# Ledger of designs, part 137: peptides against a protein of PDB entry 3OGK

Target 1, 307 residues: chain A of PDB entry 3OGK
Amino acid sequence: ATPDRLSRRFPNLRSLKLKGKPRAAMFNLIPENWGGYVTPWVTEISNNLRQLKSVHFRRMIVSDLDLDRLAKARADDLETLKLDKCSGFTTDGLLSIVTHCRKIKTLLMEESSFSEKDGKWLHELAQHNTSLEVLNFYMTEFAKISPKDLETIARNCRSLVSVKVGDFEILELVGFFKAAANLEEFCGGSLNEDIGMPEKYMNLVFPRKLCRLGLSYMGPNEMPILFPFAAQIRKLDLLYALLETEDHCTLIQKCPNLEVLETRNVIGDRGLEVLAQYCKQLKRLRIERGADEQGMEDEEGLVSQRG

## One batch from the design tools (peptide; made by RFdiffusion4, then SolubleMPNN)

Design b1_p21_4_s3 (from b1_p21_4, 10 letters changed)
Fold by OpenDDE base, seed 1:
Structure b1_p21_4_s3 (fold): chain B 307 residues (1-307), chain A 21 residues (1-21)
Amino acid sequence: as target 1 above (307 residues)
Amino acid sequence: FPSLEEFELVEPTAAEKERMA
């Protein structure tokens, strides 16, 4: 469909999701001719889609100018922006969004690639937004944003229920977790093992309603942090956990209410057997063949046809 | 898994592979 056809057919459109074609795996080259630019769509949104509240771009090229135009066109009417696996923008574009769309409820940039200029966008969001429900920059690399701003967001946005972040040191998020009283989902962070301080994370206090979780780089030494509330866990993201097959078995046995599991092939057939035994409410299982598993000679760390 | 509604076996993306490296 063309942008003009969309607006003519659906002038009262409230939600738009655009999916770009999968990038050819070859050399990360996006063919310029694949119509992956959001520009014509943003133009159409700005001119003709006045009731649009939700925008989801997936695998699209998005410029700062596109974001600025979108932000100004929708302003406080924009409730959801998802930049899912997008590229072409900088943090200046994000700044424009949060500056003009002060009532945004969902902001996602998961797996997007961007140029980071500063951390102003998160600071601006922290200073002015009280509506945020979902913040997701999972699998991104921000080096200039402040965990203090994230804490401020948690304090000011009482409806904040889902936060997914990049590689923040988890200890820097203690204040955030304390403030995020209604948080149900957290993914990301960074657990850094310290041989000299094996229990440095044991005093972490998670939000009481937390039930969807994925901690990056969580190893078997850090895993016990979850045990006090493992029974309330409904979703686990173990894609970036540093857990072996046996560790998976240990954790799964403690999560009888697990509904969604995302993990790597390291779970193995044994882990799947344990999962079937203990997680009777499992609804979704996603297994990725991790690159690190190609070197594992241990058959126990592989999912076979039996699993 | 009698309760299982969705099963997905996938290859990791290049970006995901880099994160684990």
Scores: peptide ipSAE 0.192, ipTM 0.749, DockQ to the pose 0.622
Fold by OpenDDE base, seed 2:
Structure b1_p21_4_s3 (fold): chain B 307 residues (1-307), chain A 21 residues (1-21)
Amino acid sequence: as target 1 above (307 residues)
Amino acid sequence: FPSLEEFELVEPTAAEKERMA
């Protein structure tokens, strides 16, 4: 399909999803010229797709100019922007989006690669947006953004239900969690073990409605922080947790209402048996085989046909 | 898994492997 054909056929299009060529590597490892360019599509959106409120680019090359044009063309009519595994832009492009699209509800940059110039985009979002429902920059590398801006967003956006972030120290997000009263989903952050302070995270307070969770680098020492609300957990992302087979079994037994599990092959056949025994509402199961860990896994830490 | 609707077994991407290293 071509942009001009799309607009002629569907002049009142409200939602557009474009998919580029699958990439072998994502995040900061992708080549700058890998994938298709969104430029001709953004041009067509700007000129002819005046009802468009949702844009999803997946595996595309997106420049700051593309984002600026899109932002100005759609302004407060843009409700959803997903830069899913995209590349080619800087934080200046993000700044343009949040400056011009002040009623955006969903902003996603998950697994996108970009050049970080500053943290102004998140600050601008915090200062002016009250509509945000979903914020997702999971699996990204932002080093210049402030956790205080996340707290401000949580305070101002009362419909905020899902937030996925990069490697923020979880203790820096205490204020965010306190402010995010309606938050249902949180993924990312960073749990950092302190041998001298094993109870470092035991007083962490999560939002009352939290039921979808993925804490990065969560080990068996941190896992107990979930136990008080484990019965209400519906989704677990354990892909980047530091849990072994027995740790999985311990946690799974405490989550009888689990519907979605994403984890690594370390769960093993034993973990899958426990999962089947205790999680009768399980709807989706995703397992990554962990190619780098295959040589280190024991028999119980492998998923076989038995599982 | 009587309630299971979707099952996916996948290999991690290079970027995901790096995150776990």
Scores: peptide ipSAE 0.184, ipTM 0.734, DockQ to the pose 0.630
Fold by OpenDDE base, seed 4:
Structure b1_p21_4_s3 (fold): chain B 307 residues (1-307), chain A 21 residues (1-21)
Amino acid sequence: as target 1 above (307 residues)
Amino acid sequence: FPSLEEFELVEPTAAEKERMA
């Protein structure tokens, strides 16, 4: 489909999702032109799609100019922007979005590649937005944003229910978790081992409604922090957890209401058996083959036909 | 898994590989 045909056919379109070409992920290659440009689509949105409130670009090339045009064209009418595995923009583009779209409810940059100039976009979002429900910059590399801005967002956005972040030290998010009273989903962060302080994370308090969770680098020593609310967990993202097969079994058996599990092949046939035994409400299961598993043909941490 | 609606066995993406490296 072309942008012109879309606007003519659907002048009152409220939601648009565009998908670019898949990446050559197996070779860790991201071609510069892999996704296609959003520019012609943004032009059409700006000119003819006046009711568009939700935009989802997946694997597209998005420039700061594209974001600026989109932001100014839709302004407070834009409720959802998802830059899913996109590239070509900087944090200036994000700043434009949050500056002009002050009522945005969903902002996603998951797995997007960008140039980080500063943390102003998150600060601006914190200062002016009270509508945010979903914030997702999972698997991104923001080094210049402040956890305090995230905390401010949590305080000001009462409807904030889902937050996925990069590698913030989880203890820097204590204030965020305290403020995010309605948070149901959290992914990301960073759990860092401290030999001198083994109980470093044991006093971490999570939002009471938290039921979808993925803590990066969570090992067996940190896993017990989930036990007090494991029964209410409905979704687990263990892709970046440092759990072995037995650890998976331990955690899974404590999550009888689990509906969605995303993990690595390390769960093994045994973990799948435990999952089947304890998680009768499981709806979705995603298993990723780890890079380290190529040599582990005989190891327990392998999902076979039995599993 | 009688309740299972979706199952996916996948290879990691480039970004996922980098995160785990």
Scores: peptide ipSAE 0.189, ipTM 0.741, DockQ to the pose 0.673
Fold by OpenDDE base, seed 3:
Structure b1_p21_4_s3 (fold): chain B 307 residues (1-307), chain A 21 residues (1-21)
Amino acid sequence: as target 1 above (307 residues)
Amino acid sequence: FPSLEEFELVEPTAAEKERMA
């Protein structure tokens, strides 16, 4: 469909999701056109889709100008913006969004590629937003944002239920976790092993409602921090955990109410057997072939046809 | 998995591979 056809047919459209071509095709094979750029869609949104409150761009090229136009056109009517695996923008574009869309509830830029100018966008969000429910910049690289702004967001946004972040040191998020009283989902962070201080993270206090979790770089030494509330865990993201097959088995046995598991092939047939035995409520299972397992495939760390 | 509604076996994206490297 073209933007103009969409607006004519659905002038009262509330939610729009656009999927671009795979990034490899976008950068190497696709000429500059509307098929990969959000610009013509943003123009149509601005002119004719005045009830649009949710926008999801997946694998699209998004410029700062596009974000600025979208922000000004929708302003406080914009409740959801998802820049899913997008590219072409900087943090200036994000700043425009949070400056003009002060009632935004969902802001996602998961796996997006961008140029980081500063941390002002997160600071602005912290200073002026009280509506945020979902913040997701999982699998991104922000070096100039402050964990204090994240804490401020948690304090001010009482409906904040899901936060996914990049590689913040988990200990820097202690204040955030204390403030995020209604948080149900957390992914990301960075657990850093310290041989000299094995109990480094044992005093970490998680939000009481936390039930969907994915801690990056969590190894077997850090895994026990989950045990006190493992029974309430419903979703685990172990894609970036540093767990071997037996570690998976150990953790899975502690999570009898697990509904969703995302992990790597390292779980193996053994892990799948344990999963089947202990997780009777499992609804979704996603297994990715880990890059680290290339060449180190042992029989236990491989999902076979049996598994 | 009697309760399983969705099973997905996938190759990681380039971004995911980079994060694990």
Scores: peptide ipSAE 0.192, ipTM 0.749, DockQ to the pose 0.621

Design b1_p21_4_s4 (from b1_p21_4, 11 letters changed)
Fold by OpenDDE base, seed 5:
Structure b1_p21_4_s4 (fold): chain B 307 residues (1-307), chain A 21 residues (1-21)
Amino acid sequence: as target 1 above (307 residues)
Amino acid sequence: FPNLEEFELVERTAAQERFFR
């Protein structure tokens, strides 16, 4: 489909999802007026798709100019923007979005690559938005944003239900968790082991409705913080957890209502057996293999054809 | 897994690998 054909066929389109080429394809080989660049689509949105409130770009090149045009064209009518595995923009583009689209409910930039100029975009979002339901910059690298702005967002956005972040130290998010009373999903953060303070994270208080969770770098010492509400957990992201096979088994046994598990190959056949035994509601299972497998000495620590 | 609807066994991408500690 082409942008012009789309608008002619669906002038009242409310939701648009565009998928670019796989990352294996060189984006610089794609013409600017087609394909992996959002520019022609943003132009069409601005001119002819005046009912559009949801935009999802996946694996596309997005410039700050594109974001600025989109922001000004849709303004408070834009409810959802997902920059899913996109590239080409800076935090200035994000600032434009949050400045002009003050009623945005979903803002996602998961796995996007960008140039970070400052943390103003998150501050602006914190100062003016009260509509956010989903905020997701999981697997991104922001160094200039403030956890205080995230806390402010939680205080002001009473419908906030899902937040995924980068490498915030979890203890810096205590205020955020306290404020985010309706939060159901949290992923990211950073747990950092302190030999001198083994109980560093044991007093973390999570939102009462939390049921989808992924804590980055959670090890066996931190894992028990989940046990008080483990029966409530329906989705676990253990991709970046530092759990061994037996740790997986321990945690899985505590989560009988688990529906979605994303984990690493270290779960092994043993972990899968335990999963099958205790998690009868499991609907989706994703297992990643990677460089961590090079350190596996025990066959039970690997998913085989048996598993 | 009586209720399993989706199973994926995948290789971690390079982009994701950088976040693995």
Scores: peptide ipSAE 0.355, ipTM 0.901, DockQ to the pose 0.573
Fold by OpenDDE base, seed 4:
Structure b1_p21_4_s4 (fold): chain B 307 residues (1-307), chain A 21 residues (1-21)
Amino acid sequence: as target 1 above (307 residues)
Amino acid sequence: FPNLEEFELVERTAAQERFFR
C-alpha cells in the first residue's frame, strides 16, 4: 500500500498503524535503514488525512523532521502517537510533538532507539498537558529526564492510567505514585539492592488502583513490597525482574487474580505448576527466553515439554 | 489454565537483552 492510495480510499481515517520492518530487524539481522521511512506517510497525513488523531508507527524510521511535520499538521487533534520500536529521531522530535500536540492522550516510545539531547520534552509535557492517559517509554534509555516532571504529569493528568518508564530509581518516583491517583499500570523503574539497607523499598506506597505492574530489577528482597496488594494484581511483567524459580512460585501464590503474566524461562515447570494451581484467571502467558537461560538444564529452572 | 487464551514462548530481542541484568 502507498500513502496516496490510503488517503484516497479512506480520507476520513481516524487511526493509522504502520508496520515497517520485519521482526528479524530487532535481532540486528536487517539493516536499520532497510526501508520503513515514515516520511511519505507523514506527508500524506499532513496533506490529506485531516481526521487522523491516532498514529502508530511500528519498526519504522522516524526523523525529527517527520515528527515536527506530524506535530504541526495534526496539532491538538493528535491524541495518540506510538513510536513502537522505531528509530532515527532525537528528543528534539519528541519535544516538537509535545509542544504542538498539547492534548495528546497516548505517547509511546517503547523500545525505540533515539539520541537523547535533553529532558525538555518531558518537562514541556509536564508543563502543558492535562489530557495524558498513557505514557510509555519502557525499554528506553532516557538519562536526562526528571522524575519531578513525571510527578507533575501525574498531578495534572487526572486520567493518567498507564505509565511505563525506563531506569528511574523507584524511590525517586514516590512523589509520582502519590500524585498518580488513578494509575492502574506501571512498568519500569529501577530497584537497586542495598546490602546496608535491606528494607530500602519496603515502605513504598503504590496507587490504590494499581493492578498491572512490572518493576525492573526486582529481586526476592524487594518482592514483598507487592504483597499488600498482590491479590489485585491482574498483570505482572517479570521480564526484567531478578527472580529465580522459587521466587516466582512465591509471588505467583500471592496473585490469585493474575490474568496476564510475562516472565522469563526461569519460571520453569515448577513455576508453571504453581501458576496453574493458583492463578485460575490466567488469560495470557508469555515466556521469554534469552541469555539468562543459556546453559541452564535443570528441570525446575526451565520450561520443558512438561511445563 | 481454564481461561488461558494465549500462550507465547518467544526469544528475547536484542533490544530487550540490553536491559536485562
Scores: peptide ipSAE 0.335, ipTM 0.887, DockQ to the pose 0.746
Fold by OpenDDE base, seed 2:
Structure b1_p21_4_s4 (fold): chain B 307 residues (1-307), chain A 21 residues (1-21)
Amino acid sequence: as target 1 above (307 residues)
Amino acid sequence: FPNLEEFELVERTAAQERFFR
């Protein structure tokens, strides 16, 4: 489909999802193909799709100019923006979005690559937004944003239910967790083992409704922080956890209401057996293979055809 | 898994791998 054909056929379109083809090369090396760029679509949105509330770009090239045009065209009518595995923009583009779209409910940039100029976009979001429900910059590299702004967002956005972040030290998010009273999902952060302070995370207080969770770099020493509410966990993201097969078994046994599990191959056939035994409500299972499999010799530590 | 609706066995992408310690 072309942008012009879409607008003519569906002038009252509310939601648009565009999927680009997987990119094998860096975005700056990709031939100039409108099919990979959002520009012609943003132009059409600005001119002819005046009821559009939700925009989802997946694997697209998005410039700051594109974001600025979209922001100004849709303003407070834009409720959802998902930049899913996109590239080509900077934090200036994000700043434009949050400046002009102050009623945005969902902002996602998961796995997007961008140039980080400053943390102003998150600050602006914190200062003016009270509508946010979903914030997701999981698997991104922000170094200039403040956990204090995230706390402010939690305080001001009472409908905030899902937050996925990058490499924030979990202890810096204590204020955020306290403020995020309705939070149901949290992924990301960073747990950093300290041999001199093995109990440094034991007093973490999580939001009461938290049931979808993925703590990055959580090891067996930190895992017990989940035990008090493990029975209410419905989704676990263990992709970046530092758990071995036995650790998986220990945690899984404590999560009888688990519906979704995303984990690594290290769960092994044994972990899958335990999962089948204890998690009767499991609906979705995703297992990733990767570099962590290298060096594993024991069959128990690998998912085989038996699993 | 009596209620299992989706099962995925996938290879981790390079983009995802950089976040794994």
Scores: peptide ipSAE 0.337, ipTM 0.891, DockQ to the pose 0.584
Fold by OpenDDE base, seed 1:
Structure b1_p21_4_s4 (fold): chain B 307 residues (1-307), chain A 21 residues (1-21)
Amino acid sequence: as target 1 above (307 residues)
Amino acid sequence: FPNLEEFELVERTAAQERFFR
């Protein structure tokens, strides 16, 4: 379909999802500019799709100008923006979005590639938004944003239920967790081992409704912080956890209500057996493998077809 | 898994690998 054909057919469209690159194709094996630019679509949105409130771009090229045009065209009518595995923009584009779309409920940049100019976009979001429900910049590399702004967002956005972040030191998010009373999902952060302070994370307090969780770089020493509410966990993202097979088994045994598991093939056939034994509510299972792990399916601690 | 609806075995991309330590 073309933008003009879409607007002619559906002038009152509320939600638009565009996929640039093939879903089944390996993202990094396709040229970056393949799949197209959002520019012609943003132009059409601005001119002819006046009721559009949800936009999802997947694997497309998005410029700051595109974001600025979209922001100004939809303003407070824009409730959802998902830049899913997109590239081509900077934090200036994000700043435009949060400046003009002050009632945005969902803002996602997961796995997008961008140039970071400053942390103003998150600060602006913190200062003016009270509508946010979902914030997701998981698997991104922000270095200039402030955890204090995230705390402010949690304090001001009482409907905030899902937050996925990059590599914030988890202890810098203590204030955020305290403020985020309705938070159900958290992914990201960074747990860092400290030989001189082995218990530094043991007193970490999570929001009481938290049931979907993925702590980056969580090792077996940090894993016990989940045990008090492990039975409450419905989704685990262990993709970036530093757990071996036996650690997986230990944690899985404590999560009988687990519905979604995303992990690495280190879970192994043994971990899958334990999963089957203890997690009868499991609905979705995602296992990721590295390229160097190919052909080693029969090795100890790896998933094989037997699992 | 009596309630399993979806199983996915995926190869990680280079973009994802950069987040591993």
Scores: peptide ipSAE 0.324, ipTM 0.881, DockQ to the pose 0.623

Design b1_p21_5_s1 (from b1_p21_5, 6 letters changed)
Fold by OpenDDE base, seed 2:
Structure b1_p21_5_s1 (fold): chain B 307 residues (1-307), chain A 21 residues (1-21)
Amino acid sequence: as target 1 above (307 residues)
Amino acid sequence: RKRRAPTEPPLLDLEDLEYVE
C-alpha cells in the first residue's frame, strides 16, 4: 500500500506497522540503504493520520529528521514507538522522541543499528516520563547511557512492567531492580564470570513479580540465582545464556510453570525430554541454531528429528 | 563472547502447544 492510499482509506488509524526488509538484511549481507524508507510514511502520518497512537517500523530506514517530524506531529498522543531492527538514525533522533512524546508508554529499538552520540535521550526520558510501561533496547550497543537513569525511570514509572537492555553489568542494575517494584519481564544485562569470586551474583535481588527473564551470558555458576523464584518463571530467553545440555535440564526441572522457552539447539533431545516431563504449561518453544554448530559433531547437545 | 542475534531461521518454532492428557 502507498501512504496516500492508507490515509484515504483509514483516516482514523490508531496503529500502523510497516515492514521493509527481509530477515537476511540484518547482518550487512544487504547494504543498509536497501529497503524501505519511513520518510513518505512519516509525512503522511504528520499530515493526515492525526489519531495514530502506535507506530511500529520493522526493518526500515529511519533518519533523525523522520523521528523529529514524527515526534512533533504526534507529541503526547504517541503511546507506542517500535523501531524494530531499524537503521539510519542517531541518539539525537531518540532524544527528539522522548523530549516531545512525554506520555510514551512503549519505546522499543530492539536490534536497531544507530550512531550513538551521547546518553541524553535516556536521561531526558528519566527526567520527564512517568507513563512508561515497556522499554526495550535489547541487542543494541549503547555505551554512553547510565544505569542510574534506568533506576530513575523505574522509580518514576510505576507501570513499568517490561525492560530489555543491552550489556549493562548486572551488579550496576541493583538499584534499578530495587526501584522496579512492578517489573514482570527483564532481558539483557551482562553476567561476567569471576573465577576468584564465584558468589559475585548470589546476593542479587530481583523484582518480586519477575516471571519473564533472559539474562545474557548466564552460565552454570550464575544459574542458581534463579532457583529461589524458578517456580514463578513463565518465560525464559536462553538464546544468550552459556548453558550446556545438562544445565538446561537442571534449570527446566525447576521451572514447572514455564509457558515460553526460547533457546538454542544445545538443549538437545535430552533437554526436550525433560521439558516435556516437567513443563506441562508450555505453550511456545523456539529453538534457534547455535553459532558454533558448524563444528560440533558430538551427539550430545543437538536436537534430532527423533525428539 | 559478544551475544549475536540469530541470523538463520529457527530450527523449531512451535506455538500453541497443547498437552493431551
Scores: peptide ipSAE 0.257, ipTM 0.815, DockQ to the pose 0.736
Fold by OpenDDE base, seed 3:
Structure b1_p21_5_s1 (fold): chain B 307 residues (1-307), chain A 21 residues (1-21)
Amino acid sequence: as target 1 above (307 residues)
Amino acid sequence: RKRRAPTEPPLLDLEDLEYVE
């Protein structure tokens, strides 16, 4: 569809999702410049889609100018912005969004590629937003943002229910978890094993409503931190956990209310058997091939057609 | 190990699983 056709057909459109590149681009089957610039869509949004509250760009090229135009055009009417696997912008574009869209409820940059200039965008969000419900910069490389701003967001945004982050040391997020009283979902962070301090993370206090979780680099030594609330867990993202087949079995047995599991092939047929046995409420299962599994001769760590 | 975005299609992606009694 063209932007102009969309606005003519749906002048009262409230939600727009655009997909610029197929997944095949990941295999160099399509030139990197193949896809969509959001510019013509942002122009149409600005001029003709005055009721639009939700924008989702997936695998699009998004410039800072595009973000600035979108921000100014929609201002406090913009409730959702998802930059899903997008590229071409900097943190200046994000700063424009959070500066002008002070009532934004969902902000996502998951797997987006960008140039990081500073951490001002998160600071601005922390200082002025009280509406945020979902913050997601999972699988991004922000090095200049502060965990204190995340804590401030949690304190100020009473409806904050889902937060996905990059490589924050989990211990730096203690204040965030304490402040995020209504948080239901958390993904990301970084668990760093310390042989000299095996109990390093044992005293972590998670939000009481937490039921969707994906801790990055969680190994078998850290896994016990979930056991006190494992029966409450509804969704697990184990894609970036450091769990072997047996560890998967151990954890899954403790999660009888699990509805969604995302993991790697390391779960194996044994893990799938355990999953089927203990997780009778399972609604979704996603298994990715791990890059590291190319060398695992261990038949037990492979999903076959029998599982 | 660093987190890496999936570069390949998932091995399995099952949605809306229903259990038949």
Scores: peptide ipSAE 0.170, ipTM 0.771, DockQ to the pose 0.741
Fold by OpenDDE base, seed 1:
Structure b1_p21_5_s1 (fold): chain B 307 residues (1-307), chain A 21 residues (1-21)
Amino acid sequence: as target 1 above (307 residues)
Amino acid sequence: RKRRAPTEPPLLDLEDLEYVE
């Protein structure tokens, strides 16, 4: 559909999801002549979609100007912005969004590629937002944002239930976890093994309601930090964990209420057997290919097509 | 090791799993 056709058909549209050209899909929802740019859509949103509260761009080109226009046009009426696998913007665009959309509840930039100028956008969000429920910059690389701002967000946003972050050292998030009393979902961070301090992470205190989790670089030495609340885990993201087949088996056995598992083929047929045995509430299973598997011939860590 | 998002389709993506007892 074209933007103009959309606004004419749905002048009271509250939620818009645009998908750019899937790398593999022959069927484009977006006309080829638009190149996946959000600009014409943002123009239409600004002019004609006055009831729009939720915007989701997936695999689109988004400029700072587009974000600025969107921010000013929707202001406090914008409740959800998802920049899912988008590119073309900088942190200035994010700053505009959080400056003008002070009642935003969901802000997502997962797997987006951007130029990082500064950490002001997160600071501004921390200083002025009290409405945030979902913050997701998972699989992004921010070097200039402060974990202190994340803590401030947790303190001020009482409805904050889901946070997914990039490469923060998990120990820098201790204050965040303490403040995020209602947090149900956390993904990201960075667990960094220290041979000289094997108990480095053993004193981590997670939010009491945490039930959806994905810690990056979690190895078998760090995995025990989950055991005190493993029975309450409903979703587990192991895509970026450093767990072998046996480690998967160990963890899965401790998660009888697991509903969603995302992992790599390192789980193996053995891990799948354990999963079927212990996780009777499982409703979703996603198994990705291993990153390193082009070279490791070890048959034990592969999911067979027979399972 | 750097986190890299999967670039290929999953090997398995099952939704709404039902266990038949």
Scores: peptide ipSAE 0.273, ipTM 0.823, DockQ to the pose 0.624; fails the geometry check
Fold by OpenDDE base, seed 4:
Structure b1_p21_5_s1 (fold): chain B 307 residues (1-307), chain A 21 residues (1-21)
Amino acid sequence: as target 1 above (307 residues)
Amino acid sequence: RKRRAPTEPPLLDLEDLEYVE
């Protein structure tokens, strides 16, 4: 489809999703330029798609100029921007979006590759936005953003229900969790084992409505922090947890209301048996390969074709 | 260890699981 054909056919389009490269492109199997630049689409959005409130770019090349043009063209009419596995922009582009689109409800840059200049974009979002419902920079590397700005967002955005972040130390998010009274979903953070303080995270207080969770680097020592509310967990993202097969079994047994599980092959056939036994409301199961498991088809801790 | 997104297709991706009682 071409941008011009889209606007002619759907002048009143409210939501646009563009998909670039498939997942196979991650292995350089598809030329880098496949999927194209968003520039011609942003031009068309700016000129002819005046009712567009939701934009989702997946595996596209997005420049700061593209983001600036989009931001100025849609301004407070833009409710959703998803930069899903995109590349080519910097935090200046994000700053333009949050500066001009002050009523944005969903901002996603999950798995996007960008140059980080500063943390101003998150600060600007914290200072001016009260509409945010979904913030997602999961699987990104922001080093210059402040947990304090995330706390401010939680305090000011009463409808904030889903937040996915990068490598924030979880203890730095205590203020955020206290402020995020309506938060239902949290993914990311960083749990850092401290041999001298095994109970480092045991007093962590989560939002009362939290039911979708994925804590990065959660090991068996940190896993017990979920037990007080495990019965209300509906979705678990264990892709970046440090749990072995037995740890999976332990956690799954405590989550009888689990609807969605995303994990790695380490769950094993045993973990799948436990899942089937205890999680009768399961609707979705996704099992990814382990980073170290590319060659271990026959080990006890792997999902076999027998299950 | 740094978290890395999976690059290969999932081993299993089941949706809309129904349990027959």
Scores: peptide ipSAE 0.263, ipTM 0.819, DockQ to the pose 0.751

